# Peptides against a protein of PDB entry 6FRK: the designs that were tried, part 229

Target 1, 411 residues: chain A of PDB entry 6FRK
Amino acid sequence: NEEVLNAMLKEVCTALLEADVNIKLVKQLRENVKSAIDLEEMASGLNKRKMIQHAVFKELVKLVDPGVKAWTPTKGKQNVIMFVGLQGSGKTTTCSKLAYYYQRKGWKTCLICADTFRAGAFDQLKQNATKARIPFYGSYTEMDPVIIASEGVEKFKNENFEIIIVDTSGRHKQEDSLFEEMLQVANAIQPDNIVYVMDASIGQACEAQAKAFKDKVDVASVIVTKLDGHAKGGGALSAVAATKSPIIFIGTGEHIDDFEPFKTQPFISKLLGMGDIEGLIDKVNELKLDDNEALIEKLKHGQFTLRDMYEQFQNIMKMGPFSQILGMIPGFGTDFMSKGNEQESMARLKKLMTIMDSMNDQELDSTDGAKVFSKQPGRIQRVARGSGVSTRDVQELLTQYTKFAQMVKKM

## One batch from the design tools (peptide; made by RFdiffusion4, then SolubleMPNN)

Design b2_p24_1_s4 (from b2_p24_1, 14 letters changed)
Fold by OpenDDE base, seed 5:
Structure b2_p24_1_s4 (fold): chain B 411 residues (1-411), chain A 24 residues (1-24)
Amino acid sequence: as target 1 above (411 residues)
Amino acid sequence: SIDNRIEQFQHILESIKKLEELKK
């Protein structure tokens, strides 16, 4: 029984190392799991695999919990949030995502660009902020980040903003000058929260980087980015362990909506390849898909139109990253996450929707839309011209629709 | 591939259907 346990724990440890979990944490987890497993209960014929998986799950949940309550903004107060992190971590994009998240929740939110080191930092922030209709501050001429941050914070405090997000300079390397600048900015603006932004794709380097930031600045929150890529999220465990700070949000793609509050259990379930049933339920509930009783009734009757497909594409786009939605579904193995550039998948959905925007109601509402187009080939040419695509692209859409409609008829 | 997208979409539809069945 101990040999079987050791073999199974070796497989789990290998999988966690392949998920970029730090080797020290994996060793500690192995010891904790061994101590938590009652070998006598294993002898009673309980599914040894399920017992080990449950013990591993519990220990991973503990590793993600720093035992510190996450900072939350106070409604009706001026809350200053300072962002810190390396260049390429997604820090600037994450500032805009967090600002947009709070704006959508009815907070008076603004952005300050105190990144004077990176050429075009302010233009990038301005572009993101303008698209999201978020007020912003920065300078093209001022080179002192302390002056920009102080002036911006003062301005937005005087204008009674509730969420004031300050983006700082990210550098390519851990440089003493970066940490000194961050300390000077932090001392000048006195932030209510300091957020460390970490790229999950850096794998085993997550611990050392997170520790270097925590040793220099009072990091109180962590945001993990690029969890849509090949990064299995094991670096997030290393960040929590090193910073002793909670993960508050995760960045899940390049879109401004590809941002969600961190949930421990769903994250660990996904890390183990168990899926995120709870997160899927929450996303489905947020989409108010309950209003689609009519669609489900149609699907139950084996009816599926091009309009029904269009509405489903809209729903998928509202749910955010397609790869993440799939990764939340139980039984979609980690291999499904590896193949799709999410941006390419979303661009393809948008292209399909643009083709359908050039269709008429008779074509969209037909129970056999492909047959309508096959009977009158001139419709394909009209739709192709209207959407600026080839006739082949329209035929490919109709072929996809036909495959879906046939599957719905078999359901 | 187009086939992977079809499978992905089918699984989302099946998952939505299962979630609705769990709410009843």
Scores: peptide ipSAE 0.000, ipTM 0.251, DockQ to the pose 0.165; fails the geometry check
Fold by OpenDDE base, seed 1:
Structure b2_p24_1_s4 (fold): chain B 411 residues (1-411), chain A 24 residues (1-24)
Amino acid sequence: as target 1 above (411 residues)
Amino acid sequence: SIDNRIEQFQHILESIKKLEELKK
């Protein structure tokens, strides 16, 4: 039994190292899991794999909990949030994402660009802020980030903003000059929260980077970026361990909406390839897919129309990136996200919907849409002309629909 | 491939159906 446990723990440790979990944390986890597993319970015929997975899951959940409550903004107060991080961490993009998140929640939110070092930093922030309709402050002429940050914070305090986000300069290296600038800005504006932005794609370097920031500035929150279908979430564990600060949000892509509150259980489930069932439930709830009782009832009766398929494609598009949705479904491992060009997948869905937009209600609402088209081939030509596609493209759509309708009938 | 997308969509439908069954 101990040999079997050690073999399985070796596989788990390998998988965690492959997920960019720091080697020290993996060693500690191995010891903790080994101590938490009762070998006698493993002998009683319980699925040894499930038991080990559960023990690993519990220990990973503990590793992402710093034991410190996350800072939250106070409604009706002025909350100053300072962002810190290296250049290329996604800090500037994350400032805009966080501002947009709070704006959508009904907070009076603004952005300050205190990055005077990077050419075009203010233009980039201004473009993002303008596109999202977020008020912004910065300068093209002032070179002191302390002056810009102070003036911007004062301006937005006087205008009764509730969320005041300050983006600072990133450097390519962990230089003392960067940390001194951050301290000067922090001392001038007295932020309510300092957010460290970390790129998850740097893997094993996450610990050393996060520690270097925590040793110099009072990091109170962490945001992990580039947790798209290619990024391994293991660096997040290293950030929490090094900063002793909670992860508050994750960046899951380049779009302004590719930003989510950090949830421990879903994150660990995704890291282990178990899927994000809770996040999928939340997204399904947010989309009010429950209001589609009519579709569910049809699916239960083995009925599936072209309209039902169209509505499902709309729902998929509303859920965001197809890769993210797949990554939330149990059994769709990270390997499924890596193979799909999401943009190509969305473009193909949009093409299929454009073909269906040229169909009439009789064609869309038929319980055997493919048979309607097969009986009257002139319908295919009409739809093809209406949507600007080939008759082959329409036939391919009908073939796909037929495959789905056959599966729904077997469900 | 189109076949991979079909499989993906089928799994999404199955997952949605299962989630709805879990809410009941």
Scores: peptide ipSAE 0.007, ipTM 0.296, DockQ to the pose 0.159; fails the geometry check
Fold by OpenDDE base, seed 4:
Structure b2_p24_1_s4 (fold): chain B 411 residues (1-411), chain A 24 residues (1-24)
Amino acid sequence: as target 1 above (411 residues)
Amino acid sequence: SIDNRIEQFQHILESIKKLEELKK
């Protein structure tokens, strides 16, 4: 039993290391999991794999909890939020995402560009802010970020803004000059929250980077970016451990709405390749799929039509990028859809919908759509001609539908 | 239940996955 436990823990540790979890955290986790597993309970015939997975999950949940309550803005007050992080971390994009998030929640939100080091930083912020209709401040002529930040904060305070986001200069590397500049800006504007933005794709460098920022600046919140890519999010654990600060949001793509409040359990589930069940539920609920009660009721009765499949494909398309949706499902690892495969998958879904658009109501609403087509093969040829596809493509769709309908009947 | 919605969605996506694998 101990050998089996050690073998399984080795696999989990390898997977966590491949997910960019820091080696020290993986070692600590291994010891904590070993201490939490009662070997006597493992002897009782319980599914050893499930017990280890649960123990690992529980210990990972503890690692993302810094034991500190996340800062939240106060309604009717002026809340100054300063962003810090390296160049390329997605900091500037994340400022716009956070501003847009609060604006959609009915907060009077604005953006300040205090990045004077990077040429075109203000133009980039201005473009993003203008697209989102977010008020912004910056300068093309002022080179002191302290002056820009101070003037911008004062301006927006006087205009009674509730959320004032300040984007600061990044550097390619950790430099003392960057930290001095950040401290000067922080001292001048007296932010209510300092947000460290971290790129999840930097892997094992996350700990050292996060620590360097925390040692110099009073980081109170973390935002993790690029969780749509190859980054499995293990660096987020390192950031929490190093900063002792909660993750408040995650960036899940390039769009301004690819931004979500951090949830511990969904995040750990995704990290383990178990999927984000809660985030999936939230997205499904946000889609106002209330009309899916009728679908759920049909599915409970083992009924599934081609129309029901079409409606589900529409829902999937409304949920946004297919990679994000797949990454939310248990057993679909984040690696399943590279960005290139996502567009292809959406194109495939759209092709399937186009085939179904050439079907009639009798075909779409039949509880045994495949049998309708099998009894009258001329229907396949009609649909193929109507949708501009091969008869084989229609047959493939019907084969797929049949597999779905069989799964639904087993539910 | 929320659980049933999730399971249904999982089955849909598993089937889409299998479809993509069959086309490779």
Scores: peptide ipSAE 0.000, ipTM 0.271, DockQ to the pose 0.041
Fold by OpenDDE base, seed 2:
Structure b2_p24_1_s4 (fold): chain B 411 residues (1-411), chain A 24 residues (1-24)
Amino acid sequence: as target 1 above (411 residues)
Amino acid sequence: SIDNRIEQFQHILESIKKLEELKK
């Protein structure tokens, strides 16, 4: 039993190291998992693999919890949020994503560009802010980031903004001058929250980088970016451990909407390749798929119509990027998230829906839609003409429907 | 492929079913 446990823990530790989890954290996890597993309970015929996975999951959840409650903005107050991080971390784009997130929730949000070091920083912020219809402040002439930050914060406080986001200069390296500048800005504007933005793709460097920022500036929150890439997110654990600060959001792509509140359970599930079940639940609930109780009841009874398939395609289209949905499903690894396949996938779904828009209620509501079309082949030709597609395209749709209906009957 | 989408949809349905079982 101990040999089996040690072998499985070795595999898990290897997978965590390959996911950029810091070696110290992996060692600590291994010890904690060994202490949490009752070997006597493992002898009782319980699935040893499930017990180990559960113990690993529980200990990873603890590693992501810094024991400090995340700061949240107060409605009707002026909340100043300062961003810090290296150049190339995605800090500037993350400022815009956070501003847009709060704006969509009905917060009066603005952006300040206090990056005087990078040429075109203000133009980039202005472009992003204008595209999202977010008010912004910055200067083309002022070179002191303290002056820009102070003036911008004062301006937006006087205009009763609720969320005031300040983007600061990044550097390519940890430079003392950068940290001094950040400290001067922080002292001048007295932010309610300091957000450290970290690129997940830097792997094992996450701990050292996060610590260097925390040792100089009172980092209170972490945002992890580039989780849509090759980074498995293990660096996030290192950032939490080093900063003792919670992860509040994650960046999941390049689009302004590719930004999500951090959830511990979904993140750990994804890290372990178990899928984001909770995030899938939340997306399903946000879609008011409660009207799917009727669908779920039909599915439980092995009933599936072309209309039910149409409604499911509508739901998939409403869920947004299909890649994000797939990445939430257990067993769909990050490799299936190729951006190119998503637009083609959505175009194919829209084509299938256009074919179904040319079907009648008898065809759509039949529990054996394929049989309705097979008995009267003239229906295929009618639907093909009505939707402007080939008879082959209609037959392919019916073949797909038949495969789905057979799967539902087996559920 | 179409077959991959079918498998994807099956996984979504299985996940939804498991979630309903967890809400009970």
Scores: peptide ipSAE 0.000, ipTM 0.273, DockQ to the pose 0.126

Design b2_p24_2_s1 (from b2_p24_2, 11 letters changed)
Fold by OpenDDE base, seed 1:
Structure b2_p24_2_s1 (fold): chain B 411 residues (1-411), chain A 24 residues (1-24)
Amino acid sequence: as target 1 above (411 residues)
Amino acid sequence: ELAEELEELLKKLKDLLEKISELL
């Protein structure tokens, strides 16, 4: 029994290390899981695998909980949120994502660019803010980030903004000058919250980086970025352990809406490859896929049209990156679609939709769409000309549709 | 009931996504 437990714990520890969980945390977790299982009366008949998985899950949940309540903005007050982090962490993008998140919730939100070090930092923030219709402040001429931050905070306080986000300079390296600048900005603006932005893709370096920031600046919140299926998220555990600060949000892609509140249980489930059923449900509900009753009913009757396939491709495109959706489904690893394959797959879906946009209602709504085209080959040529593709591409689409329709008839 | 219908919907969506992924 102990040998079997040790073997299973070794597999779990290997998987956690491959998920960028820090080696020290993995060792501590292994000891905690052993102690928990050795103390729990192994109820005769419990699946030992499920018991170990539950113990691992429970101990991972504890590692993500710093025991500190996350800061939340107060409605009707002026809340100053300062962002800190290395260059390339996604800090500037995350400022815009957080601003957009609060704006969508009916908060009067603004952005301040206090990054004077990076040429074009203000242009980037201005571009993102303008696209999202978020008010912004910054300077092309002022070089002191303290002056810009102070003036911007004062301006937006006087205009009764509720959420005032300050983006600071990032450096490529941990430089003492960066920490001094951050401390000067923090002292001048007196932020209600300091958010450390961390890139999850740096793997085992997450602990050392997060610690270096916490040792110099009073980090109260963490945002983890680049959780778009490549980063397995184990660096988040390292950030919590090093900062003793809660993760408040995660960045899940490049879009301004690829940003979600951190949920401990879904995150740990995803980290363990159990999927995120709750997030998938939330995402399905956000899409109003409830109107899929008609589709589900058609699928139950073994009916599948080219229009039904088009609507499914639209739904997949609205759900965002296909890898993220698959990564939410239990038993689909995040590795199922590499980023390269995802853009290629989305481009392929968009190409297929463009071919279908050149089809008529009779072709789209036929339960035997492939047979409509086979009976009148001139339809293939018309669709090919209308969509700017080869007749081969249209035939390939019809072959794919036929395979789908046959699979639906067998469901 | 709604949870079971949603699990069944999610299962059908999964099966559809699997089938789409096999075609892509």
Scores: peptide ipSAE 0.008, ipTM 0.353, DockQ to the pose 0.140
Fold by OpenDDE base, seed 5:
Structure b2_p24_2_s1 (fold): chain B 411 residues (1-411), chain A 24 residues (1-24)
Amino acid sequence: as target 1 above (411 residues)
Amino acid sequence: ELAEELEELLKKLKDLLEKISELL
């Protein structure tokens, strides 16, 4: 029995190491699992595999729990949230995702760019903020991040903002100058929460990186990014262990909506390759697929309009990356859809929707939208000018719509 | 039951996305 347990624990330990779980944590987990398994209960005919999986799951849940309650913003107060992290961690993108998350929840949210080191940092933040309709502050001329952060926080406090997010400079390496700058910014603005943003794809380096930030700044929360990739998320365990701070959110893709509150149970289930059935149910419920009865009825009647196509593109965009949904199903690996095709497909869908936003109700609600445009070529030119695309792009959309409408008529 | 409904819904969605991808 002990030899069988040791063999199965070796397989689990190998899988956790291949999931970028730190070697020290894997060793500790192996010892904790051995101490938690009653060998007498294993003799009683219980499925030894299920028992070991349950013990491993329980110990991984403990590793993700720092024993510290996550900071939460107070409604009707001014909450200053400072972001820290290395360059390329997804920090700037994550600031915009968090701002958008709170804005969608009805918080008065704003963004401050205190990254003076990276050329185009403010333009990137401004572009993301403008697309999400989030108020922003920054400078093209001020080089002191303390001045920018202080002025921006004061401005948005005076305007009664509830969530004030401050993005700071990232460096390519752990440099003492970066940590000193972060401390000066933190001392000037007195943040209610400091969020460390970590890239999950750095694997075994997650522990050392997270520790270096925690040793220099009072990190109170962690956000893990790039969990849509080949990163199996084992680095998140290393971040919690090193920072002693809870993971509050995860970034699951490149879109502003590819951002969700961290859930311990689903995350560990996914890490073990058990899938995320709860997150799948939540995503399916968020789709409001019950509103598809009206669409299914229209499809059954062979009716398909440009508006119906637009609503379908909205539904697909609300689902996020289909690879993430597949990766929530037990036994469907992330490899089932080639990663490059999904972003290109989503960008293509968004372009098609932008073309349709320049159409009128008569064009959108026509049962033969392509014929409406073919009868009056001036409509194609109007839509092309309104959406900033070529007349060819509008014709390609109408050609795609016609193929769909013909497919629906054959159903 | 809920898992079967979800699998059926995901299958319908996959079939719809495959049909969309064939047209794109």
Scores: peptide ipSAE 0.008, ipTM 0.352, DockQ to the pose 0.142
Fold by OpenDDE base, seed 2:
Structure b2_p24_2_s1 (fold): chain B 411 residues (1-411), chain A 24 residues (1-24)
Amino acid sequence: as target 1 above (411 residues)
Amino acid sequence: ELAEELEELLKKLKDLLEKISELL
């Protein structure tokens, strides 16, 4: 029994170390899991493997919980959020992602660029903000980040903004001059929340970096970036332990939508390689895939219409990045689809849907849509004109539909 | 049971999405 426990704990400890979990945290977890199991082994009848997994999971959940409630913005108030972190942590990109997240939730959101150290920092923020239609402030001439931050915060307070995000300078090294600048900015703007942005790919350095920021600046929240496949995020546990601050969001890639609220259970499941079954169930339920019972019944009868294909394309578009869905399935690594192909595939789907929007109900609801168009070629020309595409694009859609309908008949 | 049904549904959904991605 003790040998099996020690073997399983060794495998878990190895996997956690390979996931960049700090060696001190892994040791503490191993001791806590042993103590928990020695107490629970008195309960007759549980599968020892499930007991060990549950004990490991429970202790990992405790490592992610700092025992401090996450700060949340207050609706109808002016909430100032200051970002801090090293250069290359994804801080500037994360400011834009957070601003876009709150904007999509109906918050009046803005961005301030107080990074005077990096040439082109303001141009990069301006480009990201303009693309997302987020109001921004910064200067090309002012070199004092305190002045820029103060003026920008005052401006957006006077304009009744609810979320005011301040991006600060990031340096490559922990320099005292950077920490003094961050303190001067924090003292001038009096932020409601200070967010430390950490790159998950720095591995074992996460603890030392997070501690150095917390020792100098009153970090209240953590955002972990670059959780897009190579980093299992074990450094996030080190950041929570060092800062005693909750992880509030994670960055899962380069797109502005590759940003989600931190959930403890899904994160630990992913860290252990169990996938995010809960988030997958939630995502499947959000899709109202129960309306697929009627589709599944039609598919079982070998019926597949252009409307059924349109509804499937709508479902795929509602799913969001397919890489995120696959990364929620146990045993599917994030490498299964390159994100570059997803945006192109989504653009193709949207083009196909635009062609189908120019079809009539008789064409959409036909069990042999391709035959309806083949019998009356004038329909192809009508749809092509209605959707602003070539007759070739409509023929390509009908060819794809025919391939799908043949696949469905073989299922 | 529900996990197996979900895993089977997800496998079918995956196979469908893979077939969709191969056709696009």
Scores: peptide ipSAE 0.008, ipTM 0.354, DockQ to the pose 0.170
Fold by OpenDDE base, seed 4:
Structure b2_p24_2_s1 (fold): chain B 411 residues (1-411), chain A 24 residues (1-24)
Amino acid sequence: as target 1 above (411 residues)
Amino acid sequence: ELAEELEELLKKLKDLLEKISELL
């Protein structure tokens, strides 16, 4: 029994190390799991693998809990949030994502660019903020980040902003000059929260990096970025352990809406390759797929219209990036669709929907939509002109629809 | 190719929705 336990723990430890979990945390977890498993209960023929997985899951949940309550903004107050982190961590993008998140929740939100070190930092922030319609402040001429941060915070306080996000300079290395600059900015603006942004893809370097920031700046929150890549997020455990600060949000892609509140259970499930069944259920419930009982019944009866296909494309588009949905399914890796193929696939779906927007109700609601178009070829030309596409593109859509409708009829 | 990928994706999505509906 002990040899089998040690062999299985070795496999789990290897998988956690391959998931960028720090070797010290993996050793501690191994000892904690070994202490939590009653060897007598393992003798009773229970699925030893499930028992070890459950023990590992519980101990990973404890490693993500810093024992500190996450800071939350107060409504009707001015909340200053300072961002810190290395260059390339996704800090600037994450500032925009957080601002957009709060703006969508009805908070009066703004952005300040206090990155004077990187050429074009302000232009990048301005571009992102303008796209999201978020008010912003920065300077093209002021070189002192303390002045920019102070002036920007004062301006937005006077304008009664509730969420004031300050993006700071990043460096490529942990340099004392960076930490001094961050401390000067923090002292000047007196932030209510300091957010450390960490790139999950830096792997085993996460502990040392997170510790270096915490030792110099009062980091109170962590945001983990690039969890949509090959990084399984094991570095997030190292960040929590080093900073003693909760993960508040995660970045799940390149889009401004690829940003979600951190949930412990889904994150650990994904880290273990178990998928995110809870987040998948939440996403499915947010889609009101229950209103699709009528569609499910139609599909069971082998009925499939162009409207039914359009509604499915709308549902896929509402789900967001299909790679994220697939990455929530147990056994589907994040690599199943390359990000390039997904954006192209979504653009293709949007093109197909635009063609269907030029169809009439008779065409959309026909149980044999392809036959409606084949009987009256002038419909193809009308739809092609209405959607600004070729007659070939409409024929290709109808060919795809016919394949789907045949597949549904065989179900 | 894309139609086959989309068919396979929709099939996987259906199989997933069925599995989710069995879990609900």
Scores: peptide ipSAE 0.007, ipTM 0.330, DockQ to the pose 0.022

